# Designs tried in a protein design run: peptides against a protein of PDB entry 3J47. Part 41

Target 1, 121 residues: chain A of PDB entry 3J47
Amino acid sequence: IRLTNQLKSLKGLQSKLKDVVEYLDKVINKELPINHTILGKLQDVFNLLPNLGTPDDDEIDVENHDRINISNNLQKALTVKTNDELMVIYISNLVRSIIAFDDLIENKIQNKKIQEQRVKD

## One batch from the design tools (peptide; made by RFdiffusion4, then SolubleMPNN)

Design b2_p15_8_s4
Fold by OpenDDE base, seed 5:
Structure b2_p15_8_s4 (fold): chain B 121 residues (1-121), chain A 15 residues (1-15)
Amino acid sequence: as target 1 above (121 residues)
Amino acid sequence: NEQIKKLEEEIKRLQ
């Protein structure tokens, strides 16, 4: 019973991972627009994964140095990309907040002008 | 307003 449930849960995780790959392929092929919220969540998943390319410390053979360098380069590239994407999201949200604040100020100025006209009539 | 619109267009070009 326990092992069968674990296998069922793992198969469910594999299916969800496949759906994510199919989504990324559609984005790469320009069939779907880039969704920064989905990319951010995918990056959070990659940052929570144990370093993909540290073999457990039990096979010290010279072929691991290139895999460790590829893993470190991938992790560094993902970290740089994550920082750049988070910066673009942050700037976008900051500008949206400034626009919403400008619109609020303009609405307050217009409301004041309408009140001043109603006092002169 | 005009500088904010230019910044909106630039953000839309980066997305």
Scores: peptide ipSAE 0.031, ipTM 0.630, DockQ to the pose 0.021
Fold by OpenDDE base, seed 4:
Structure b2_p15_8_s4 (fold): chain B 121 residues (1-121), chain A 15 residues (1-15)
Amino acid sequence: as target 1 above (121 residues)
Amino acid sequence: NEQIKKLEEEIKRLQ
């Protein structure tokens, strides 16, 4: 049940990221005017992304195999745990930023439709 | 929206 709900929530996030891409494509294609407030919020989203650093294959140089292994396993476990904890914080901030951005896009699309209707009446 | 709100609640429960 919990894992299925997480997967469903991630699929929902993926759908919203697709709606953001489709909006950006319309702006690039000049179908929609550039909105500096939307672009500023998109920059805030990118600044809140975890540094998805290239996997530095820290090829931890192979030399000293018995006293270093226990310390390295503990350090690696602490580093992985810290990275996972930071990743959860960054994903939380990213999700909040994407919701606020989606609501802003939806409000701008609705306002454009209302204005186009008022010009036809 | 509702599915993402559930994700936020689950993230808040893990913090």
Scores: peptide ipSAE 0.037, ipTM 0.679, DockQ to the pose 0.085
Fold by OpenDDE base, seed 1:
Structure b2_p15_8_s4 (fold): chain B 121 residues (1-121), chain A 15 residues (1-15)
Amino acid sequence: as target 1 above (121 residues)
Amino acid sequence: NEQIKKLEEEIKRLQ
């Protein structure tokens, strides 16, 4: 019973992973619009994956070297993309803060003019 | 102000 349930859970995970691949293929082929929320969650999954580039230092077969290079390239590409997304978010928040500060200054100047006019009447 | 708003719209288009 326990082993059959573990195998069923693993098959369910494999099916979900296949559905994610089929979704990504449709997005790459422009059959579906890009969903940034799904891509962000996929990046979070890859950032939680163990470093797929460390086979324990004791089994360097030539076939593992190509898999290590592919994994390192994928991790590097995801890290660059994550840094670019964080930079865009940071700049966006900085721009919003500057606009809000300018609007606050303008509102303060207008309120001061209204108060000075009420003291002259 | 107008240039900063255009930059915010472009950032929002890239997100």
Scores: peptide ipSAE 0.032, ipTM 0.651, DockQ to the pose 0.024
Fold by OpenDDE base, seed 2:
Structure b2_p15_8_s4 (fold): chain B 121 residues (1-121), chain A 15 residues (1-15)
Amino acid sequence: as target 1 above (121 residues)
Amino acid sequence: NEQIKKLEEEIKRLQ
């Protein structure tokens, strides 16, 4: 009973994963518009997958190496793209912080000039 | 959806 329920749940997950692959193939072939919300959720799923990219070097047959390499290349490409997007957000926040700091310096310089004028009068 | 939740609970019991 427990093992048959696990196998049924795994078959249901496999069917749903096949539907996701078919959706991605239609998006790649430009048959469907890119849904950024689906792509973001898919990226989150790939980031939550255990790194299929560390075979502990001691157990899994030479025939799985090509599928593992494709998965690892996709995961690396998604990680690089995520890091580049996070870098653009970080730079944008850094630039905003530098502008706010420059405005603070300009305000201090102006306040100093106003004080120097009041001491001469 | 309910079958996926049962699978997640079962994976969490095997860890």
Scores: peptide ipSAE 0.019, ipTM 0.525, DockQ to the pose 0.094

## One batch from the design tools (peptide; made by RFdiffusion4, then SolubleMPNN)

Design b2_p16_1_s1 (from b2_p16_1, 5 letters changed)
Fold by OpenDDE base, seed 4:
Structure b2_p16_1_s1 (fold): chain B 121 residues (1-121), chain A 16 residues (1-16)
Amino acid sequence: as target 1 above (121 residues)
Amino acid sequence: LLEEIQKQIEELEKKL
């Protein structure tokens, strides 16, 4: 029961993060205008993120093999230690920031669709 | 980030 609810919440978070990536790809491809309020909230999400250290090998500093092992241990600690009050507060703030970002993306997509309809009439 | 969340979901699915 508790694990099923955590897994459902994590799947919901993963879906919202996919919507964020799809939005960013549309902005990079110039299909959507750059929204500084969305980018500001995304920066707030990344500033809340602990250094979760997945080196996707996009070019920031070939000099600390020790940070990659600390990162894997931190990810494992995040998965094992749902009882650290500080981590629960941190994850709660991160999830709140991602939800508030997703709601902003959805509101902006809907507002763009409404404007495109008004330009066709 | 998304890949790591996917891996954590798969690890939770194996424990369930």
Scores: peptide ipSAE 0.020, ipTM 0.444, DockQ to the pose 0.453
Fold by OpenDDE base, seed 2:
Structure b2_p16_1_s1 (fold): chain B 121 residues (1-121), chain A 16 residues (1-16)
Amino acid sequence: as target 1 above (121 residues)
Amino acid sequence: LLEEIQKQIEELEKKL
């Protein structure tokens, strides 16, 4: 009974995960418009996933070679994704800093022109 | 990433 309910819940999760993959493929292929709200929620789901790449230090026994490779692939995929997300955040903050610096330069140039006019009058 | 999570779910289903 408990195991059958867990299996049913897992199959329901697998179906939803397949629907998410199919949605992402349609977005990548430009068949659907990019929905930033769906992408943000998907990001939140991935950030809430337990670290499936830390073997709990409590099962040191010799059957883990395939589980270690799968956990390492997931951890690598999470690390690469996190790096790409941090890169986009970094670029966005860099662009914001450049705009704010340009506005500061323009304000300084305008203030200098106003002072040069006041010295000629 | 999603494909790897799907693969892990399929492996867990084979163990149940």
Scores: peptide ipSAE 0.023, ipTM 0.420, DockQ to the pose 0.267
Fold by OpenDDE base, seed 1:
Structure b2_p16_1_s1 (fold): chain B 121 residues (1-121), chain A 16 residues (1-16)
Amino acid sequence: as target 1 above (121 residues)
Amino acid sequence: LLEEIQKQIEELEKKL
């Protein structure tokens, strides 16, 4: 019963992963517009995946070395792309913070000038 | 990746 439910859940995950691959193929072929929200969620899923390149050191079959390298290169490429996206978000938030700080300084300077004028009258 | 997950599912099905 518990094992059969886990196997059914794993088959459901495999079906969803096929739908994701088909979606990515349509995006690569330019049949669908790039949805940045879907790509961001896919990156989050890949960042939450355990490192698929560490099966414990006891089964180095020579056929697995190329698959491990491909998996590690894919995971590294996804991590780099996530870092570049986070950098753009960080810069955008930094610029907004600088503008808001400049507006605050200007408002304080104007308020000080208004007070200095009221003390002279 | 997808092919390896499929292989692992088939191995789990043989053990059940």
Scores: peptide ipSAE 0.019, ipTM 0.370, DockQ to the pose 0.301
Fold by OpenDDE base, seed 5:
Structure b2_p16_1_s1 (fold): chain B 121 residues (1-121), chain A 16 residues (1-16)
Amino acid sequence: as target 1 above (121 residues)
Amino acid sequence: LLEEIQKQIEELEKKL
């Protein structure tokens, strides 16, 4: 019963992580706009993950050392990958902002040329 | 990453 509930919760977490990766892949592929609120919630989830991997200090049995190392390596891989994904998202937003700014400058230049023609006619 | 999470879930399922 307790182990079945933990397995069900872990499968639920895996499904949610898959949905997040599929969302991030769609955002990277420019199929979806970046949602900063989803990103913030994802960061909050990852900041809480290190605290989910600390067993409360009451059973240091020597058989958990491999599980703790695997959990720590997974958490490090999650934090590094998340930081890289956040960096790619940040760079993608920066590039989009630069393009949108260039388009705004070009639109302003075209509007100025149209006004200068209307003053000469 | 997802493959490693999936592998760890499968290893936990084999221990149940």
Scores: peptide ipSAE 0.024, ipTM 0.413, DockQ to the pose 0.315

Design b2_p16_1_s3 (from b2_p16_1 with V5I D6E E7K E10K)
Fold by OpenDDE base, seed 2:
Structure b2_p16_1_s3 (fold): chain B 121 residues (1-121), chain A 16 residues (1-16)
Amino acid sequence: as target 1 above (121 residues)
Amino acid sequence: LLEEIEKKIKELEEKL
């Protein structure tokens, strides 16, 4: 009973993963427009996957070398893409902070000019 | 990834 329910849930996950691959193939082939929100959520799912490139130390069989390399390349590609996205967010926040600081400086200069005028009247 | 999940599902089916 419990194992049969786990297997049914895993089959349901497999079906959803096939639907995601079919969606990605349609996006790659330009049959569908790129949805950045779907791609971001897909990236979050891949970042939450256990490291597919660490063989648990219990299956050192020589047949996994190509699968480990593909997984490590995928993980590296996801890490680089995540780094580039975080860099754009960081730059955007830095620019926002510079603008807010410039507005503070200008407000301080204006307040100083107003005080200097009030001392001359 | 999908092929590996399919393999693991098949191995779990053979154990039931």
Scores: peptide ipSAE 0.018, ipTM 0.366, DockQ to the pose 0.258
Fold by OpenDDE base, seed 3:
Structure b2_p16_1_s3 (fold): chain B 121 residues (1-121), chain A 16 residues (1-16)
Amino acid sequence: as target 1 above (121 residues)
Amino acid sequence: LLEEIEKKIKELEEKL
């Protein structure tokens, strides 16, 4: 029962992450206009994500020695089971940002469809 | 990232 509810929640998160990737592919293919508010929320999601890519690729200098120490301590806190409470708050904020981003994507896709109908009528 | 999440979800499904 508890594990089944956690698995259902993870499947829901996986679906929303797929919708985010599909939106990005449509923006790259110029099928949707670039939205700076969506892009800002996506940057917030990536700044939250622990660096899941290897310590080997050089280049981006400039601005914030305190954010790098918070990112390294957070990455260490996600790998070392020493602060389950801060990890739960962090995951909750990440999930809230992904949900708010998904709702914004869906609202923008719907608004584009409504505008394309109004130009055909 | 997505592939690693999919792999972990599959490993959790096989343990249920």
Scores: peptide ipSAE 0.018, ipTM 0.446, DockQ to the pose 0.322
Fold by OpenDDE base, seed 4:
Structure b2_p16_1_s3 (fold): chain B 121 residues (1-121), chain A 16 residues (1-16)
Amino acid sequence: as target 1 above (121 residues)
Amino acid sequence: LLEEIEKKIKELEEKL
């Protein structure tokens, strides 16, 4: 249940990121005007990304003594728990920024359509 | 970024 809800939220995030890429491609192709407010929010999204690229340091040495292994397993468990808690905070902030970005894209697309209608009348 | 999210989604799907 909790994992399924996290997966569903992450799939929703992936969909919104695809919409962001499609918007950027339209801006690059000059199909949409450059919006500095949208670009500013996109920069805020990138600044809130954790370094998702710590390779698993899962290769620090299985060789020395049972007392160090308990301390290292507790430290690894505390580090994993802290990393998971930080990752949830960063993902939550990222999701909030992407929602606020998506709402801005939608509002700007709608405003452009309204302006194009007013120029045809 | 998108590829890393897709990879993490796949890893979470395999654990579910």
Scores: peptide ipSAE 0.018, ipTM 0.441, DockQ to the pose 0.401
Fold by OpenDDE base, seed 1:
Structure b2_p16_1_s3 (fold): chain B 121 residues (1-121), chain A 16 residues (1-16)
Amino acid sequence: as target 1 above (121 residues)
Amino acid sequence: LLEEIEKKIKELEEKL
């Protein structure tokens, strides 16, 4: 019963991963437009993946070691890319906040000049 | 990745 439920949940996860691959293939083939929100969520999923490829320490086949290194390199490359993207978003939000603050200062100066003219007439 | 998950599912099915 517990093992059968775990196998059913794992088959459900496999089906969802297949649906994601089919979606990515349609996007690569230009059959669907790029959705940045879906790609961002997929990056978050890959950043939360445990190191896919540590065999429990009892089956060191030399072929598993190359697969482990490829998986770890892919995970590291995705984590670096996500960190760089978050940094660009952060800087973009800072620049937008600085521009909005400059516009607020200019508007305050203009409003003050208009009030000083109305007091002289 | 997908192929490795499919392999692990098959190994678990053979143990049940």
Scores: peptide ipSAE 0.018, ipTM 0.395, DockQ to the pose 0.276

Design b2_p16_1_s4 (from b2_p16_1, 5 letters changed)
Fold by OpenDDE base, seed 1:
Structure b2_p16_1_s4 (fold): chain B 121 residues (1-121), chain A 16 residues (1-16)
Amino acid sequence: as target 1 above (121 residues)
Amino acid sequence: LLEEIEKQIEELEKKL
């Protein structure tokens, strides 16, 4: 019963992973517009995946070395893309913070001028 | 990757 439910859940995950691959292939082929929200959620899923390159050091079959390298390269490529996206978000938030700070300074300067005028009258 | 996950699922099904 518990094992059969885990196997059914794993088959459901496999089906969803096939649907994700088919979606990515359609995006690569330019058949569908790039949805940044779907790509961001996929990146979050890959960042939550345990490092698929550390099976404990006791089964180095020579056939696994190329698969481990492909997995590590994919994970590294996804991490780099996530870092670039976070950098664009960071810069955008920094620019908004600078503008809001400039507006605050200008408002304080204007308020000071109004107070100095009221003391001269 | 997907093909390897499929293979591992099939091996788990044979052990059940």
Scores: peptide ipSAE 0.019, ipTM 0.365, DockQ to the pose 0.225
Fold by OpenDDE base, seed 5:
Structure b2_p16_1_s4 (fold): chain B 121 residues (1-121), chain A 16 residues (1-16)
Amino acid sequence: as target 1 above (121 residues)
Amino acid sequence: LLEEIEKQIEELEKKL
């Protein structure tokens, strides 16, 4: 019963992580706009993950050392990968903002040329 | 990363 509930919770977490990756891949592929609210919630989840991997200090049985090292390596790999994904998202938004700013400048230049033509006619 | 999470879940399922 307790182990079955933990397994069900872990499968539920795996499904949600898969949905997040599929969402991030769609955002990277420019199929979806970046949602900063989803990103913030994802950051909050990852900031809480290190605290989910600390067993409360009351059962240091020496058989858990490999499980703790695997959990810590997974958490480090998750943190690094998430930081890299956030950096790619940030750079992608910066590039989109630069392009949108260039388009705005070009639109302003074209509007100025149209006004200068209307003053000469 | 996802494949490694999936593998760890499968290893936990085999221990239950």
Scores: peptide ipSAE 0.023, ipTM 0.405, DockQ to the pose 0.268
Fold by OpenDDE base, seed 4:
Structure b2_p16_1_s4 (fold): chain B 121 residues (1-121), chain A 16 residues (1-16)
Amino acid sequence: as target 1 above (121 residues)
Amino acid sequence: LLEEIEKQIEELEKKL
């Protein structure tokens, strides 16, 4: 039950991050105009992200590595989970705002194309 | 970032 809820929350986070990447790819490809307000909020989220990097394997202490890796992965998973609970709320609200802006921008682009067609007729 | 989250999801799925 608790683990299933964590996995569901993490899958929800993954979906939200995929939506953010897809938005960034559309902006990079110039399919969408750069929104500095969205980009600023996204930067704020990345600055609030716990350092999710693999612990650089630069602590070579040979003989407790399996217990230390399990405890560090568990502490990282627990610290990630605690930061993720707050972060998932902020990211979920941000992603919802990004999607709503994507839809608004796409609607504006479509409306502009329709107006440009009406001016040519 | 996404790849590391996918890896963590897969590790959690193996523990379930």
Scores: peptide ipSAE 0.019, ipTM 0.400, DockQ to the pose 0.464
Fold by OpenDDE base, seed 2:
Structure b2_p16_1_s4 (fold): chain B 121 residues (1-121), chain A 16 residues (1-16)
Amino acid sequence: as target 1 above (121 residues)
Amino acid sequence: LLEEIEKQIEELEKKL
């Protein structure tokens, strides 16, 4: 009973993963528009996956070499993509901080001019 | 990735 329910839940997850790949293939083939919100959520799901490709140090059998390479390539691709997204967020926050600093400088210059006028009257 | 998940599901089905 408990194991049959776990298997049913796992089959339901497998079906949803197939639907996600079919969606990604349609996006790659330009059949569907890129939805950045779906891609962001998909990335969050992949970042929450247990590290596919740290073999727990207990199964060093020689058949894992191709699986380890695929998982390391996926983890590297996710890390690079996450770095590029964080870089865009960082640049956006830096530009916002520069604008806010420029506004502060201009306000300080204007306040100084107003004080210099009040001392001449 | 999907192919490997499918393989693991099939292996779990064979153990039931």
Scores: peptide ipSAE 0.019, ipTM 0.378, DockQ to the pose 0.251

Design b2_p16_2_s1 (from b2_p16_2, 10 letters changed)
Fold by OpenDDE base, seed 3:
Structure b2_p16_2_s1 (fold): chain B 121 residues (1-121), chain A 16 residues (1-16)
Amino acid sequence: as target 1 above (121 residues)
Amino acid sequence: LQKALDLLLDLEALKK
C-alpha cells in the first residue's frame, strides 16, 4: 500500500512537471501570453527546490560545477534518507504484525485452557 | 519477539 502510494505520488509529480514544461514551451513559442503571476510562482518553486542540476543551463558560469556536485550530494542524501525512513516503517509494521500474531496465539492457548477447565467441573 | 529481532538482523545483513 505505501510503496504503491509513493509510486502514484511520484507519477503524479512527473505528470505535473511535464505539464509545466509544456506550458513553458507554449509561452516560448508565443502560443500563450506571458503570465507574470505563473512565472513568479514557478520562480518561487525553483528557489525552494534544491538545485536539481538542470542539464539545460548552458548559460551560467564555471562556478556551476561545484554547485552540481553539492546538488548531486544533496539529492543522494535525500534519496538515502527516504530509503532509510521507508525501511524503518516497513520494519515497524513487520514487528507490529509479529506481536499481534504472538498475542493471538497466547489468547488461543488461554481460551483452550478455560475450555479444558469447564469440562473437568 | 526473538523472531522479530532475528528478521531485523537478517535485513541489516542484506543492507551491507
Scores: peptide ipSAE 0.048, ipTM 0.699, DockQ to the pose 0.051
Fold by OpenDDE base, seed 2:
Structure b2_p16_2_s1 (fold): chain B 121 residues (1-121), chain A 16 residues (1-16)
Amino acid sequence: as target 1 above (121 residues)
Amino acid sequence: LQKALDLLLDLEALKK
């Protein structure tokens, strides 16, 4: 249930992001008038996004090199953090599966003993 | 239970 809801929410976000791209393409092609309120909200979203750009290799000003290194370090740190969080979730699910398997074995042994007692009476 | 502890130790060793 939880994972299915997360996947559904992510698919819904992906659809909305596609609709935003299609809107921007129509604005670029002059098919739609520029809505300044939509553009302002889109700028706010881009300002809240971690700088996920690989710099296109065509303007290495020395001042951009420190910003590029900070961006790449932030992406790397987010990737490492995400991998560590996924590993903790994986270990937690593995431990739960082993506990459930141990309980199943114990229940099977107990049920076998009860059946062997009932055949001796 | 013991196999769960051993597997946790192996995963913690793989993290180093």
Scores: peptide ipSAE 0.053, ipTM 0.712, DockQ to the pose 0.042
Fold by OpenDDE base, seed 4:
Structure b2_p16_2_s1 (fold): chain B 121 residues (1-121), chain A 16 residues (1-16)
Amino acid sequence: as target 1 above (121 residues)
Amino acid sequence: LQKALDLLLDLEALKK
């Protein structure tokens, strides 16, 4: 269920990105007027993206092979970072589950003491 | 509780 929902969400994002590309192609082809509000929102999205390798515009002569290797190294680094963030979230959820289990044990101990007192009265 | 906290510290140490 969770993996299917994540895959569905990713497919939904891919469809939205395709719609944005198709919109930009229509604007480039002068089929649609430039909407400055949409362009501003796209710029905000690009500014929030990690720099997916802007090659410094000063090395226009490094073969397409080095750009692919840099992109693959960045994709690996982003995957590692995402895995580390997910690990922290997982550990935090384990901690929360352990605390909740300890509170449940203490609640059971207290309830047992209250029952033992009520049987002595 | 303490043993579970120690296990969490060991997992955090394994991350470094």
Scores: peptide ipSAE 0.051, ipTM 0.713, DockQ to the pose 0.043
Fold by OpenDDE base, seed 1:
Structure b2_p16_2_s1 (fold): chain B 121 residues (1-121), chain A 16 residues (1-16)
Amino acid sequence: as target 1 above (121 residues)
Amino acid sequence: LQKALDLLLDLEALKK
């Protein structure tokens, strides 16, 4: 019973991983529009993956060396893309904060001038 | 506003 449930869960994960690959292939081929919410969740999944490129020191045949290099290059490319996206979001939030502070400062200056006029009258 | 935009440009330049 427990092993059968683990095998069923693993087959379910494999099916979902295949659906993700098929979706990414359709996006690469321009058959589907880029969904930023799906890409963000995929990036989060890849950032949570353990380093797929540290073989624990037991005998990986030459066919796995090319897959390890491809996996490491993909993880590096996703990390760079995530860093660039986070940079654009960070700059955008800084600009918004600066505009909000400029408006707050101007509003405070105007309120101070109105109070100084009311004390002179 | 302008000085704060210049500060953002300087922070972006420091990241390259």
Scores: peptide ipSAE 0.048, ipTM 0.703, DockQ to the pose 0.043

Design b2_p16_2_s2 (from b2_p16_2, 11 letters changed)
Fold by OpenDDE base, seed 5:
Structure b2_p16_2_s2 (fold): chain B 121 residues (1-121), chain A 16 residues (1-16)
Amino acid sequence: as target 1 above (121 residues)
Amino acid sequence: LQKALDLLEQLLALKQ
C-alpha cells in the first residue's frame, strides 16, 4: 500500500512535469503567448529546487563538472531574470499607486471647489 | 501627474 501510493504520486509528478515542458515548447515555438503568471510560478518552482549544482561530496566524475556548471549558470540566470521581473512588477505597482494617489488628490480638490460654489449660491 | 513623471525619470536614472 505505502510503496504503491509513492509510485502513483511520482507518476503524477512526472505527468505534470511533461505538461510544463509541452507548454514551454509551445511558447518557444510562438504557438502560445508568453504568460508571465505561469512563468513566475515556474521560476518559484526552480527557486525551491535544491541547488541542481551541489555535488554530494563523494564522486567528481569529469562528466558531471560540465552539467554542474551549466546548472549553476542556469540557476544564476533564472535568479537574475526573476529579480529583474520582480523589479519591473514592483515599479509598475508603485507607478499605479502614485497615479491613483494623484487622481485622489485631484478628486478632493474638485469636490472642495464644488462645495465652495454651493455655499456661495 | 508631473511629480509622478519626475519620480519615474529618477528611477530610470538609478537603473543606468
Scores: peptide ipSAE 0.033, ipTM 0.688, DockQ to the pose 0.038
Fold by OpenDDE base, seed 1:
Structure b2_p16_2_s2 (fold): chain B 121 residues (1-121), chain A 16 residues (1-16)
Amino acid sequence: as target 1 above (121 residues)
Amino acid sequence: LQKALDLLEQLLALKQ
């Protein structure tokens, strides 16, 4: 019972991974528009994947080695792209926070000057 | 404003 349920769950994961590959192929072929929400969730999945790039020294056939290298290059490219996108968002939010802080300081300085004028009159 | 530009230049320099 436990082993049969694990095999069923693994087959269900394999089917979902196949559906993701078929979706990515359709997006690459321009058959479907790029959905940024799906792409973001895929990037999160790839960032949570363990490094697929160190099989310790056991005989991997040349065909599996090329697929592993392609998968590692794709994972690295997605991680770099995600980091660059997050950096642009972070910088944009930081600039907005600094502008809002500058405006708050200027408003506080102006309010202080108005109070100092009212105490002199 | 100027401090925001200086901070952006520092972040750009850390990326190179």
Scores: peptide ipSAE 0.036, ipTM 0.690, DockQ to the pose 0.046
Fold by OpenDDE base, seed 4:
Structure b2_p16_2_s2 (fold): chain B 121 residues (1-121), chain A 16 residues (1-16)
Amino acid sequence: as target 1 above (121 residues)
Amino acid sequence: LQKALDLLEQLLALKQ
């Protein structure tokens, strides 16, 4: 139930992000007029995102090619950070599972020894 | 415990 709800929420977010990209592409292609209210809300969303790499304060002349590279480096940095966070959670859960399994084996061995002693007395 | 250490060493080796 909890995992299914998280997956549903993530799929909903993915759909919303796709709709935003399709809207921005239509605005860039001049198929739709610029809506400043939508752009303001998008800026608010971007300001709430974790600080995805400051463009180094030293290039006021970034040709359209470098904006695509900065966006790609930022998206890569987010993907790497998310993968590293998931890896740490995965390792932590594996370690906990192995410790709990070790304790279960030790408890079973001790219980077996106690039963074998009770059969010998 | 030993199997947990061995698994951590394997995961560290896969990251290098």
Scores: peptide ipSAE 0.038, ipTM 0.700, DockQ to the pose 0.049
Fold by OpenDDE base, seed 3:
Order: structure tokens, then C-alpha cells, then sequence
Structure b2_p16_2_s2 (fold): chain B 121 residues (1-121), chain A 16 residues (1-16)
């Protein structure tokens, strides 16, 4: 169920990204008028995305090094944060499995003692 | 219990 829902959500995101590309191609080809409200929202999305591109090789070596370091530090910070969150979830599930195993062993030991007492009486 | 403690120690060592 959870994996199927994640795959469905990813397929839905892929479809929406394709629809955005097809819209931009139609605007570039002058098949649709420029909608400034849609372009403003796309600009907001690009400003909220971590810089996923290598800087295009053509504008000024000094400000790009700080932006590359900030992008690499942001990508590293997002990766570390995601790994830490996944680790906490994994440890929590492991601890739950250990407790459930301990309770099962204790219940088996108690049941064995009760059976051994009933055979002696 | 012991095998589970050993696994927690390995996970703690991977975090450092």
C-alpha cells in the first residue's frame, strides 16, 4: 500500500512536469499568449528549487563560486537531514521489533513454567 | 536482546 501510493504520487508529479514543459513549448512557439500569472508562479517554483543546474558557463567566475558552495552546502544539508529522518524512523521500528520479540520470549517462558507445574501436580 | 544492542551500536557508529 505505502510503496504503491509513493509510486502513484511520483507518476502524478511526472505527468504534471510534462504538462508544464508542453505549456512552455507552446508559449515559446507563440501558439499561446504569455500568461504573466503562470510565469510568476513558475519563477516562484524555480526560486524555491535548490539550484539543480551546473551554472551555465557564461556569467562571471566570482559570484558563481559562492552560489556553487551555497548550492552544494544546501544539497548536502538536505541529504543529511533526509538521512537523519530516515535513521530515526528505522531505529524506532527496530526498537518496536525488539520489544515485541522480548514480550514473545517472556510469554513463552511463562507458558512453559505453567505447563511444567501442571505436569508435577 | 544482545543481538539487538549490537545492531544499535553499529547504527550509532554509522552516525559518527
Amino acid sequence: as target 1 above (121 residues)
Amino acid sequence: LQKALDLLEQLLALKQ
Scores: peptide ipSAE 0.033, ipTM 0.684, DockQ to the pose 0.045

